# Peptides against a protein of PDB entry 5EFW, part 31

Target 1, 141 residues: chain A of PDB entry 5EFW
Amino acid sequence: TTLERIEKNFVITDPRLPDNPIIFASDSFLQLTEYSREEILGRNARFLQGPETDRATVRKIRDAIDNQTEVTVQLINYTKSGKKFWNLFHLQPMRDQKGDVQYFIGVQLDGTEHVRDAAEREGVMLIKKTAENIDEAAKEL

## One batch from the design tools (peptide; aimed at target 1 L3 D14 I23 L41)

Design b1_p22_5 (made by RFdiffusion4)
Pose (drawn by RFdiffusion4):
Structure b1_p22_5 (pose): chain A 141 residues (1-141), chain P 22 residues (1-22)
Amino acid sequence: as target 1 above (141 residues)
Amino acid sequence: SEEEEERIKETALEKHEEFSEA
């Protein structure tokens, strides 16, 4: 299917279920994070967080979800085995024709450090185009 | 709480199948 042909890291969540769980995780996201589908479907994506994760940054994501809008931030995430990586993360809601939120889309791009300038602009362009591709691929669900 | 988490997981798996088959 088209959703499975998207070669990027991403997860899709359902805010209508308690605690906004992951309902779909990409093949690339699972292998990057070392988790399986059985392990993480039904879980809130906060399991990616840990000690060196910036709390104000997590706060900006919480607020954006509460307001039902987009956000782009960078933060430290951990794999299942505990390896650290920087995550250039973009979040956006999928809405129906009346504007009601159906799901949230999250797209991840791994790095070894915080990026800025041209490197950041390129990464943001990649993850925002992928989110639009995901929204178009999942519009009937 | 454990029963609620299992219902959430089952629903997530059902939706995963729908996404994979759409």

Design b1_p22_5_s1 (made by RFdiffusion4, then SolubleMPNN; from b1_p22_5, 12 letters changed)
Fold by OpenDDE base, seed 1:
Structure b1_p22_5_s1 (fold): chain B 141 residues (1-141), chain A 22 residues (1-22)
Amino acid sequence: as target 1 above (141 residues)
Amino acid sequence: MEELEEEIRKKSLELNEKFLNA
């Protein structure tokens, strides 16, 4: 599919299901997080959070979901093995033809450090563009 | 609760297959 050709770290979640579970995960995402597809499908993405994940940042994500808006943040996430990484994370709603939210698209850009300045701007541009590509690909389904 | 979780998992798998096979 067009969607599977997108070689980026991303998930699609379904807010119409209880607890907004992941319904699709890219191969890159599975490699990054060290989880199998079976382990994460049907689960809320909060399993990526851990002790050093900033709770205020998590609240921003939750607020965006509740308000059906997009958000871009950086937060500490953890792989299955417990490895920490900085996640430049972009979330945006995928809307149907009527304008109603059908899914959320989450794009992850991983790094060993908090991204700043020009690098941050570049990363934000990349993950937002990726989200738009995913949105377009998903609408063709 | 466990039953609901399984239903969600099943539905998620179905949706995932739609995305992969479209």
Scores: peptide ipSAE 0.373, ipTM 0.853, DockQ to the pose 0.884
OpenDDE base, seeds 2, 3, 4, 5: peptide ipSAE 0.369, 0.301, 0.370, 0.370; ipTM 0.858, 0.831, 0.851, 0.858

Design b1_p22_5_s2 (made by RFdiffusion4, then SolubleMPNN; from b1_p22_5, 13 letters changed)
Fold by OpenDDE base, seed 1:
Structure b1_p22_5_s2 (fold): chain B 141 residues (1-141), chain A 22 residues (1-22)
Amino acid sequence: as target 1 above (141 residues)
Amino acid sequence: MKKKEEEVREKALELNEKFLNA
């Protein structure tokens, strides 16, 4: 199909299910994180966190989910093998025609370092645009 | 706990299939 083959790192989660589990992941996301689709479906994305993941940043993500808002942060994530990477992460709600939140879209831009200034702004624009494209594509299914 | 987790996983799989096959 089309959605999973979008060449961007992203997941779709369902906040209406217990613990807001992943219900969809792109092939790129699986490649990045070194997990199979079977291993992650039904799980909360927190398995990407580890010892050096900033807890205050994680709380910002949780708050955005609870408040049904979008958020953009950078945090340390870990692959299945334990490799660390900087994740420029954007999350936004996917709403139905009534405006109710159905899902969340999470987009990950991976890097070896924390991005700043122009590089950060560019990355933010990219992942936000990606999220909008995914939202539009998913609504057409 | 495990039973509930499995139920969530099964539901997630169903939703995943909907996205894949829609």
Scores: peptide ipSAE 0.602, ipTM 0.916, DockQ to the pose 0.782
OpenDDE base, seeds 2, 3, 4, 5: peptide ipSAE 0.592, 0.570, 0.505, 0.558; ipTM 0.914, 0.909, 0.891, 0.906

Design b1_p22_5_s3 (made by RFdiffusion4, then SolubleMPNN; from b1_p22_5, 14 letters changed)
Fold by OpenDDE base, seed 4:
Structure b1_p22_5_s3 (fold): chain B 141 residues (1-141), chain A 22 residues (1-22)
Amino acid sequence: as target 1 above (141 residues)
Amino acid sequence: MEKELEEVRKKAFEIDEKFRNA
């Protein structure tokens, strides 16, 4: 499908289901995080968090979901095997024709590095553009 | 609680399949 053709790290979650579970994950995301689809579908994405994940940053994500707004942050995440990586993460709501939030799109920058300055700006631009592409693709389904 | 989690997972898989088969 169109979504499957997007070779970027992303998930789609459903805030209308209990605990805003993942309802779609790209192959790249699965490869990055070392999880299978069966392991993550229906689960909240918080399983990627761990001891060194900044709680204030997590709260920003939670607030964005609760307020149905977008947010861009960097935070420590953990793979299934326990490897730490920096996640430049963008979250935005996907709205229907009436303007109601149907899903959230979460995009992660490729790689595991913490990015700063120009690289961060470029990364943010890329993941935001990716989110828009996903939004458009998903709405066509 | 476990039953609810299973139902959520089931629903998630259904949605996932719809996205993949569209």
Scores: peptide ipSAE 0.718, ipTM 0.942, DockQ to the pose 0.858
OpenDDE base, seeds 1, 2, 3, 5: peptide ipSAE 0.562, 0.566, 0.567, 0.552; ipTM 0.906, 0.908, 0.908, 0.904; seed 5 fails the geometry check

Design b1_p22_5_s4 (made by RFdiffusion4, then SolubleMPNN; from b1_p22_5, 9 letters changed)
Fold by OpenDDE base, seed 1:
Structure b1_p22_5_s4 (fold): chain B 141 residues (1-141), chain A 22 residues (1-22)
Amino acid sequence: as target 1 above (141 residues)
Amino acid sequence: MEEEEKRIREKALELEEKFLNA
């Protein structure tokens, strides 16, 4: 399928279900986080957070979801084995023909390193473009 | 697993299948 051809780290979540659970995850995302599909489907993505994850940054993500807006942040995440990595993360709503939010698209940068300045701008451009591609591919659902 | 958690997971699996078939 079109979604399967997107070789990027991403998830799709459903805010209309309790606790905005993951309803789709790319193979790359599973490889990055070391989780199986069975372990994460139906769960909120907060399982990636840990001791050094900045709570203020997490609140920015929560506020964006509640306000049905997009957000881009960098935060510490953890793999299943407990390995820390920096995640440049972009989240945006997927809307229906009436403009109502159906899903959220979350995209994670392929790298695991903290980025700044030009590298950050380049990464943001990439993950935003990826989110738009996913939106186009999934708009009929 | 609570009944509600099971229901959510089953719904997520159903929706995942729709995306896999898109």
Scores: peptide ipSAE 0.428, ipTM 0.871, DockQ to the pose 0.888
OpenDDE base, seeds 2, 3, 4, 5: peptide ipSAE 0.422, 0.416, 0.203, 0.362; ipTM 0.868, 0.865, 0.758, 0.848

Design b1_p22_6 (made by RFdiffusion4)
Pose (drawn by RFdiffusion4):
Structure b1_p22_6 (pose): chain A 141 residues (1-141), chain P 22 residues (1-22)
Amino acid sequence: as target 1 above (141 residues)
Amino acid sequence: SEALEEEIKEMALEKHEEFSES
């Protein structure tokens, strides 16, 4: 299917279920994070966080979800085995024709450090185009 | 609480199947 043909890291959550769980995770996201589908479907994506994760950054994500809007940030995430990586993360809601939120889309791009300038602009462009591709691929669900 | 988490997981698995088959 088209959703499975999207070669990027992403997860999709359902805010209508308690605690906004992951309902779909990409093949690339699972192998990057070393988790399986059985392990993480039904879980909130906060399991990616840990000791060196910036709390105010996590706060900006919580607020954006509460307000039902987009957000782009960078933060430290961990794999299942505990390896650290920087995550250039973009979040956006999928809405129906009346504007009601159906799901949240999250797209991840791994790095070894915080990026800025041209490197950040390129990464943001890649992850925002992918989110639009995901929204178009999942519009009937 | 455990039963709710199992229910939520089962619904998430059904949604995963729907996304994969769409």

Design b1_p22_6_s1 (made by RFdiffusion4, then SolubleMPNN; from b1_p22_6, 12 letters changed)
Fold by OpenDDE base, seed 3:
Order: C-alpha cells, then structure tokens, then sequence
Structure b1_p22_6_s1 (fold): chain B 141 residues (1-141), chain A 22 residues (1-22)
C-alpha cells in the first residue's frame, strides 16, 4: 500500500476520539519503540515519555494539538525496554477538503544524541517532507 | 471506563486496517 511503502517512523492519531489515540503506526515505529501493534493502537502516545522527558517540550506538543497547529521539537522518549532515545519529532494536522482537522501526523527521527545546526536542519527537512508524503497518501483514502 | 477504552481500541484497529490496506 501507499502508506506501507513509507519506510519511516510515524503514527497517525485521531483527535476526534477521546484522548487523541494512535490509529495507525508504521512498522518502523513499532520496531523503534519495541511495542506491538496491539499494544499501541487506541492509546495516547504519551507512553513514550519518561523521567528525563522535558515537560516544557511536552506542553508545546499539547498546545499544538489543542490549537490545531504544527510543531517540531526534540525530546527524550523511551522504548518498551526502557532505552532512551532522542526523538526529533514533527507533528502536523491532516485536514479534509472543508479545512477541518481529521487526524494528526506524527513523524519521529530517532537518534542517540540531541542534534544541532546542520544535522538538525537536515533532520527537520526530512521529517517535514515525510509528513507531507503521508498527508498526500492518506488523502487518497 | 474499561468498556469505553475497549471501544476506542476497536475503532483504532478498524482504522488501522483501513490504512494498512489502502
């Protein structure tokens, strides 16, 4: 399928359902986070957060969802086994033809360290491009 | 609460299958 061919870490969430649960997760995302599809679907993505996750950054994500806007941040996330990773994360709304928000697209670029400067710019361009590809693919459904 | 959580999970699985098979 078109979405299946996108070999990147991403999820789709449904803000129209209670607590904005994950309704789709790529195979790469499942492999990264070490969760099964059954463990992920229907849950809010906050289970990836842990002790060292910056709360101010989490608030930025929450605000973007509430305001139906996009956001790009870096934050510490945790796998099922407790492994920490830096998540360069981009979130953007998926809108219908009327302009109403249907879903959110979340794209993750994982790394062992916080990235800056050229590496950060490159990563941001990559995850934003990925989000647009997902948006285009999903609109055809 | 548990019943509502199960309903959300069921809906999520339904939508996931839709995306996987698109």
Amino acid sequence: as target 1 above (141 residues)
Amino acid sequence: MKEEEEKIKEKAFELDEKFLNS
Scores: peptide ipSAE 0.506, ipTM 0.896, DockQ to the pose 0.906
OpenDDE base, seeds 1, 2, 4, 5: peptide ipSAE 0.068, 0.482, 0.493, 0.467; ipTM 0.628, 0.890, 0.893, 0.888

Design b1_p22_6_s2 (made by RFdiffusion4, then SolubleMPNN; from b1_p22_6, 12 letters changed)
Fold by OpenDDE base, seed 2:
Order: C-alpha cells, then structure tokens, then sequence
Structure b1_p22_6_s2 (fold): chain B 141 residues (1-141), chain A 22 residues (1-22)
C-alpha cells in the first residue's frame, strides 16, 4: 500500500483509544526499535523511553498530544535489546476534513545520532515533510 | 485492565490491517 511504501521511521497512534496506542508502525520503525508489529500494536509508544530519556522532553510530547498540536524534539529512546539511540522526533495530528483529530503521526529521523544546528534543521525539515506525506497517504485510505 | 488491553490490541490490529491493505 501507499503507506507501507513509505520507507521512513514512523508510527500512527489513535488518541481516541485509551492511552493513545500505536495502531500502525512502519517496517523501518520496527527495524530501528527491534520490535515486531505484534509486540507494539495497541501499546503507547512510551515503552521506548528509559532511564536517560529526558522527562521534560517527554512532557512536551504529552502536552502536544493533550493540546492536539505538533511538536519536534530530540530524546533518548531504547530498542528492545536496550540499546540507546537519539531520536529526532516529530509529532503532529492527523485531522479529518472537518478538522477533528483522528490520529497522530510520529516520525523518527533516520539514524541514531544526536543532531545539532544545520543538521538538526535539515532533519526537522525531513521528518516534517515525511509526516505530511504520511498524512496525505493515510487520508486517502 | 487486562481485558481492556486485549480490546485495545484487537482494535489496533484492525486499524493496522486497514492501513496496510487499503
């Protein structure tokens, strides 16, 4: 499908379900995080957090969900095996034609390195563009 | 709580299939 063909790290979550669970995960995301679809679907993405994940950054994500707005942050996440990686993460709502939030799109930058300055700006542009592509693809389904 | 988790998982699976098969 169009969504499956997007070779980027991303998830779609459903804020209308309890605890905003993941309802779709790209193959790249699964590879990055070392999880299977069956292990992830229905869970809140917070399982990627760990000891070194900045709590203030997590709160920014939570606030964005609560306020139904977008946010872009970098935070430490953990793979299934416990490997740490830096996640340049963009979150935005997917709205229907009436403007109501249906889902959230979460996009993770390709790679595991912390990025700064120009590289960060470029990465942000990339993941935001990816999110828009996902939004367009998903709305046609 | 376990039942709720199961229901959420089932719903998530349904939605996942929707996105994958459309």
Amino acid sequence: as target 1 above (141 residues)
Amino acid sequence: MEEEEREIREKALELDEKFRNA
Scores: peptide ipSAE 0.667, ipTM 0.938, DockQ to the pose 0.914
OpenDDE base, seeds 1, 3, 4, 5: peptide ipSAE 0.658, 0.658, 0.660, 0.660; ipTM 0.936, 0.936, 0.937, 0.936

Design b1_p22_6_s3 (made by RFdiffusion4, then SolubleMPNN; from b1_p22_6, 12 letters changed)
Fold by OpenDDE base, seed 2:
Structure b1_p22_6_s3 (fold): chain B 141 residues (1-141), chain A 22 residues (1-22)
Amino acid sequence: as target 1 above (141 residues)
Amino acid sequence: MKELEEEIKKKAFELDEKFLNA
């Protein structure tokens, strides 16, 4: 499918369901996080958070969801095995033709290192572009 | 709560299949 051909780390969540659960995850995301599809579908993505995850950054994500806006942050996430990684994360709403939010698209930058300055800007552009590609692909369904 | 979680899980799988088969 068009969506599955997007070889990037991303999830789609459904804010219309309780606790905004993951309803789709790319294979790359599963590989990155070391979870199976069955383990994460229906769950809120907060399971990726851990002791060193910055709570203020998490709050920014929550605010974006609540306000139905986009946000880009970097935060510490944890794989299933407990490995820490820096996640340059972009979240944006997927809206229908009427402008109503149907889903959220969450994109994670390739790699596990914290990025700064030019590298961060480049990464942000990449994950935002990826999110737009996902949005376009998903709307064709 | 567990029952709700299972329902959400089921719905998620349905949506996942939709996206995978699109």
Scores: peptide ipSAE 0.521, ipTM 0.902, DockQ to the pose 0.907
OpenDDE base, seeds 1, 3, 4, 5: peptide ipSAE 0.118, 0.511, 0.475, 0.464; ipTM 0.681, 0.899, 0.888, 0.884

Design b1_p22_6_s4 (made by RFdiffusion4, then SolubleMPNN; from b1_p22_6, 13 letters changed)
Fold by OpenDDE base, seed 4:
Structure b1_p22_6_s4 (fold): chain B 141 residues (1-141), chain A 22 residues (1-22)
Amino acid sequence: as target 1 above (141 residues)
Amino acid sequence: MEKEEEEIRKKAFELDEKFRNA
């Protein structure tokens, strides 16, 4: 499908289901996080969080979901094996023709360091563009 | 809770398959 051809780290979640579970994950995301589809589908993405994940940043994500808005943050996430990585994360709602939120698109840019300045700006542009591509592709299905 | 989690998982798999088979 068009979604499968997007070689980026991303998930789609369903806020209409209890606890906003992941209902699609790209192969790249699975590779990054070291989880299988069976391990993550139906789960809230909070399993990527750990001891060094900033709770204030997590609250920003929660607020964006509750308010049905987009957000871009950097936070520490953990792979299945416990490896830490910096996640430049962008979240935005996917809306239907009536404007109602159907899903959320989450795009991840991983790194060993917290990106700053030009590198951060470039990363943000990339993950936002990726989210738009996913939105367009998903709406065609 | 376990039953609800399983139902959510099942629904998620159904949606995942829809996206992959479209």
Scores: peptide ipSAE 0.689, ipTM 0.941, DockQ to the pose 0.863
OpenDDE base, seeds 1, 2, 3, 5: peptide ipSAE 0.685, 0.688, 0.682, 0.680; ipTM 0.940, 0.941, 0.939, 0.939

Design b1_p22_7 (made by RFdiffusion4)
Pose (drawn by RFdiffusion4):
Structure b1_p22_7 (pose): chain A 141 residues (1-141), chain P 22 residues (1-22)
Amino acid sequence: as target 1 above (141 residues)
Amino acid sequence: SEEEERVKETALEKHKEFSEHE
């Protein structure tokens, strides 16, 4: 299917279920994070967080979800085995024709450090185009 | 918990729909 042919890291959540769980995780996201589908489907994506994760950054994500809007941030995430990586993360809701939120899309791009300038602009362009591709691929669900 | 199990089963059902959607 088209959704499975998207070669990027991403997860899709359902805010209509309690605690906004992951309902779909990409093949690339699972192998990057070392988790399986059985392990993480039904879980809130906060399991990616840990000690060196910036709390105010997590707060910006919480607020954007509460307001049902988009957000782009960078933060420290951990794999299952505990390895650290920087995550250039973009979040956006999927809506129906009447504007009601159906799901949230999250797209991840791994790095070894915080990026800025041209490197950040390129990464943001990649993850925002991918989110639009995911929205188009999942519009009937 | 029982509630978390219902949420997980619903998530699996939606996962199957996403994987099979044409």

Design b1_p22_7_s1 (made by RFdiffusion4, then SolubleMPNN; from b1_p22_7, 13 letters changed)
Fold by OpenDDE base, seed 2:
Structure b1_p22_7_s1 (fold): chain B 141 residues (1-141), chain A 22 residues (1-22)
Amino acid sequence: as target 1 above (141 residues)
Amino acid sequence: SAEEEEVRKKALEIDEKFRNAL
């Protein structure tokens, strides 16, 4: 499918369901996080968080969801096996033709370290562009 | 929980719709 052909780390969540669960996950995301589809579909993405995940950054994500806005942050995430990685994360709402939020798109750029300056700007451009591609593809449904 | 299972089932259904339609 068009959505499956996007070889990036991303999820789609449904804020209309309890706790804004993941309703789609890319194969790359599953590989990165070491989960199967069955393990994560229907779950809130907070399972990626752990002891060193900055709670203030998490609150920024929560605020963006509540306000139905986009946000870009970097935070520590954990794989199923407990491996830490820096996640340059972009979240944005997917809106219907009426402008109502149907889903959220979450895009992850993984790294071994926190990125700054030009590297961060480049990563942000990449994940935002990816989110737009996902938005366009998913709206074909 | 039962509610969590229902959400999981719904999520799986939506996932399949995306995969089949796109």
Scores: peptide ipSAE 0.685, ipTM 0.938, DockQ to the pose 0.822
OpenDDE base, seeds 1, 3, 4, 5: peptide ipSAE 0.671, 0.662, 0.664, 0.668; ipTM 0.936, 0.935, 0.935, 0.936; seed 1 fails the geometry check

Design b1_p22_7_s2 (made by RFdiffusion4, then SolubleMPNN; from b1_p22_7, 13 letters changed)
Fold by OpenDDE base, seed 5:
Structure b1_p22_7_s2 (fold): chain B 141 residues (1-141), chain A 22 residues (1-22)
Amino acid sequence: as target 1 above (141 residues)
Amino acid sequence: SKEEEEVRKKAEEINEKFLNHK
């Protein structure tokens, strides 16, 4: 279909399943992380974390999931081959018409450096807008 | 594990629903 071919790095996870596994990933995300779709589906996204991933930042993500809120952070992630990248990451719940959380949308903007100031603000606006677009597209299915 | 396999299968089912929607 069209959803996985959106040229943005994103996943959709299901908090109603054990350990909030990935149930959908864009082609771009697979290219970024160097995993196949078969390797990713059914797994928690923590496989992207590694030695230099800030645990306090990870806890912010976990808290957002538990509280069913959105969060925007920047953290070190790792590809399958072990390459580090800075991930400007936005997470938000996908809610049904009753307001209940069905899924979470995670959007990743990758970079070689930690971004600040105008570049960070621009990136945040981009990934938030991307998440909204994915929310709308996914609800059409 | 058995649970991990079940979760994987369920995730694949959900994924297929997205991919095969017309």
Scores: peptide ipSAE 0.662, ipTM 0.929, DockQ to the pose 0.730
OpenDDE base, seeds 1, 2, 3, 4: peptide ipSAE 0.652, 0.661, 0.652, 0.645; ipTM 0.928, 0.929, 0.928, 0.926

Design b1_p22_7_s3 (made by RFdiffusion4, then SolubleMPNN; from b1_p22_7, 14 letters changed)
Fold by OpenDDE base, seed 2:
Structure b1_p22_7_s3 (fold): chain B 141 residues (1-141), chain A 22 residues (1-22)
Amino acid sequence: as target 1 above (141 residues)
Amino acid sequence: SAEEEEVRRKAREIDEKFRNAK
C-alpha cells in the first residue's frame, strides 16, 4: 500500500482508543525495535522507554498528545533485547476535514549519539517531511 | 487483561484496513 512504500521508521497511533495505542508500524520500525507487528499493535509506545529515558522529555510528548499539538524531541529508547539508542522523535496529529484529531504520526530517526547542530537540523527536516508524507498517504486510504 | 486484548484486536483490524485499502 501507499503507507508501506514509505521506507522510514514510523508508527500511527489512535488517541480515540484506550491509552493511545499503536495501530500501524512500519517494517523499518519493527526491525529497529526488534518487535513483531503482533507484539506492538494495540499497545502504547512507552514500552520503548527504560532506565535512562529522560522523564521530562517523556512529559513533553505526553503534553503534545494531550494538547493535540506537534513536538520534536530526542530521547533514549530501548529495543526488545535491551539495546539503547538515541531517538530523534517527531510527533504530529493527523486531522480530518473538520480539524478533529483522528490519529497521531510518530517518526523515529535512530542513532548511537545525541545529535546536535547541522546533524540535528537535517534529521528534524527529514522526520518532519516523512510525517507529512505519511499524513498524505494515510488520508488517501 | 480483557480490555487490553480488546484494544489489541481493534488495533489489528485498523492495521489491516490500512494495509488493504490502497
Scores: peptide ipSAE 0.749, ipTM 0.954, DockQ to the pose 0.789
OpenDDE base, seeds 1, 3, 4, 5: peptide ipSAE 0.746, 0.745, 0.746, 0.745; ipTM 0.953, 0.953, 0.952, 0.953; seed 1 fails the geometry check

Design b1_p22_7_s4 (made by RFdiffusion4, then SolubleMPNN; from b1_p22_7, 14 letters changed)
Fold by OpenDDE base, seed 2:
Structure b1_p22_7_s4 (fold): chain B 141 residues (1-141), chain A 22 residues (1-22)
Amino acid sequence: as target 1 above (141 residues)
Amino acid sequence: SAEEEEVRKKAFEIDEKFRNAK
C-alpha cells in the first residue's frame, strides 16, 4: 500500500530539517485543513494552531518530538478559512532499521466536539492503527 | 527566507519521492 492510498488525515514531517517541516500531506489532510500541498510542504504544522489552541497541549507535542516519543492529544486546530475543529491527534516517530528517527507521522481525527471515554478510546485506536499503516507503507517506499 | 526556501525545496523533493515510489 502506498501512502496515497491511505485515505486518512495525516502528515509526515522531517525532524532532520529545520523546524520539523511537513514533507508529505495526505489528500484528506489537505481537504480537511483547506490548504494545498504547495502551501504546506516545507512548513511546520503549527500553522494549524490558533487562539483557542491549548498551549499546554502543544507543549506535549513539542516534548514528544524532542524526546522522540509518541503522543496522543486533542486540541483545537484551524482550517485555512479559520474554521475551528477538534483534532484528536496522534504523533509517533518513524524509525529506520537501525532505530533512528527519520520522520514523524502525525494522524488527525477531526471532529466538531471533544471526544471522551469510549469514543475517545475508539478514536485513539483508529489513529494509532492508521499511524502504523503509514509507517509500514512509508518504509516500503 | 533563503533557508525556508531551501527547506521548502527539500520537502518537495521528499514528497515527490514518496509519491513516485508506487
Scores: peptide ipSAE 0.736, ipTM 0.950, DockQ to the pose 0.757
OpenDDE base, seeds 1, 3, 4, 5: peptide ipSAE 0.731, 0.729, 0.731, 0.729; ipTM 0.949, 0.948, 0.947, 0.948

Design b1_p22_8 (made by RFdiffusion4; failed a check: the pose's geometry)
Pose (drawn by RFdiffusion4):
Formats: C-alpha cells, sequence, structure tokens
Structure b1_p22_8 (pose): chain A 141 residues (1-141), chain P 22 residues (1-22)
C-alpha cells in the first residue's frame, strides 16, 4: 500500500484512545529504534525518552498536543538497547473536512548532534513533506 | 486502503487490551 511505500521514519497515534497510543509504526522507525511491532503498538511514544532528554522540550510537545497543533523540535531519544541519538522531530494532526482531529503524525530524522543553519532547514523540509505524504496516504482511515 | 484499515483496527484492539491490563 501507499502508506507502506513511504520510506521514512514515522509513527501515527490515535488521540481518541486513552493515552494517545501508537497505531502504526513505519518499517524504518522500528529498525532504527530496535523495537518490534508487537512491542510498541498500543504504547505512547514517550518510551523513546530517557535521562539526557530535555524536559522543557518534552513540555513543548505536550503543549502542542493539548492545543492540537503542529510542532518541530530536536531532542535526545534512545534505542531499545540504550543507544543515544538526536531526533529532529515534527508533529502534526490529521483532521477531517470539519477540522476534527483524527490522528497525530510524527516523523523522525536521526542525527549525532543538534543541527542548525542549512542542515536544519534541509532536515525540516524533508520531514514536513513526508508528513504531508503520510496525511495524503491515510486520509480515508 | 482496506489492508491499511485492517492493520489500524488490529492496532486499536491491541491498544484497548493494553489499557485494560493496566
Amino acid sequence: as target 1 above (141 residues)
Amino acid sequence: VAEDREKFEEARKIARERYEEE
């Protein structure tokens, strides 16, 4: 299917279920994070976080979800085995024609450090276009 | 679309089971 043909890291969650769980995770996201589908479907994506994760940054994500809007941030995430990576993360809601939120889309891009300037602009462009591709691919669900 | 819809419904079922266990 078109959703499966999207070669990027992403997860989709359902805010209408308690604690906003993951209902779909990309093949690339699972292999990057070393988790399986059986392990993480039904879980909130916060399991990616750990000791060196910036708490104010996590707060910006919490607030953006509460307000039902988009956010782009960078933060430290961990794989299943505990390896550290920087995550250039973009979040956006999918809405129906009346504007009601159906899902959240999250797209991840791995790095070894915080990026800025042109490197950040390119990464943001890639992850925002991917989110639009995901929204178009999942509009009937 | 039907395959993707089925996968989403399976995942929703798993999410409900996990919530009930808690």

Design b1_p22_8_s1 (made by RFdiffusion4, then SolubleMPNN; from b1_p22_8, 9 letters changed)
Fold by OpenDDE base, seed 2:
Structure b1_p22_8_s1 (fold): chain B 141 residues (1-141), chain A 22 residues (1-22)
Amino acid sequence: as target 1 above (141 residues)
Amino acid sequence: MEEDRKRFEEAREIARKIAEEK
């Protein structure tokens, strides 16, 4: 299967383009968020945020991008139809051989529920592992 | 892999164009 068809929710963004737009989205991500690919590409992922999205959590994401580091958070996101869901989200930079950031990889946990404790730890491990897998796959391109 | 590469490059180009239009 193609990279897009990996059965995980993820996007790749390009911080070297204006406003760090999404340049790649998995089919699963599109299904989760109810958007088409054409609606997503070239957009900053902030369109998933809404009234109940925690501002402090969003700032953590922004800071991670600015500092070129990884972050893992849970936040309320919204589908195209306005449905709220809890997004266990992991973001990490994709670096070239020199160590310079080329892209960011964003991974969203399967499901829509807020997870805690053991479930959260398991989810975090999963999305981090997924991000590494995506990183490896994307670097081969 | 070649298909993925092409698709990735195409997607990036599309995103670039869209981003620059804003």
Scores: peptide ipSAE 0.547, ipTM 0.904, DockQ to the pose 0.641
OpenDDE base, seeds 1, 3, 4, 5: peptide ipSAE 0.525, 0.230, 0.508, 0.518; ipTM 0.901, 0.800, 0.894, 0.896

Design b1_p22_8_s2 (made by RFdiffusion4, then SolubleMPNN; from b1_p22_8, 7 letters changed; failed a check: the pose's geometry)
Amino acid sequence: MEEDREKFEEAREIAKKIAEEE

Design b1_p22_8_s3 (made by RFdiffusion4, then SolubleMPNN; from b1_p22_8, 12 letters changed)
Fold by OpenDDE base, seed 1:
Structure b1_p22_8_s3 (fold): chain B 141 residues (1-141), chain A 22 residues (1-22)
Amino acid sequence: as target 1 above (141 residues)
Amino acid sequence: MEEDRKRIEEAREVALRRAAAE
């Protein structure tokens, strides 16, 4: 498919539905998280959170959704088997031609360690560029 | 893109069914 040609970890969520569920997940995202597509479609992405996930960071994500803004954070996530990974995560709204939010794009850069400084800046640039590519590709949805 | 649209619509339906079951 068109979206799967973007070989990155990402999801698309629908804030117009209850609890902003995932409505698209890339193959890479499924591989990263160890879930099948059927297990996660229609669910809120909070299933990736666990005991060591910083709650203040999660609140930043929630605030961005509520305010219909973008956010970039780094947080602990968990695979289906319970493996921890650091997720450099970027979320941004996808707007229609009238400027109304239709979806959110979530892009994940996984790592075994927390990333800082130049490496973090590089990762942020990468995931933001990816989000823009997804936004452009998804305009025909 | 048509295939993506179809898959997304199916996922939306799954979401709605899940929400209704809660």
Scores: peptide ipSAE 0.690, ipTM 0.945, DockQ to the pose 0.906
OpenDDE base, seeds 2, 3, 4, 5: peptide ipSAE 0.688, 0.683, 0.642, 0.633; ipTM 0.944, 0.943, 0.932, 0.930

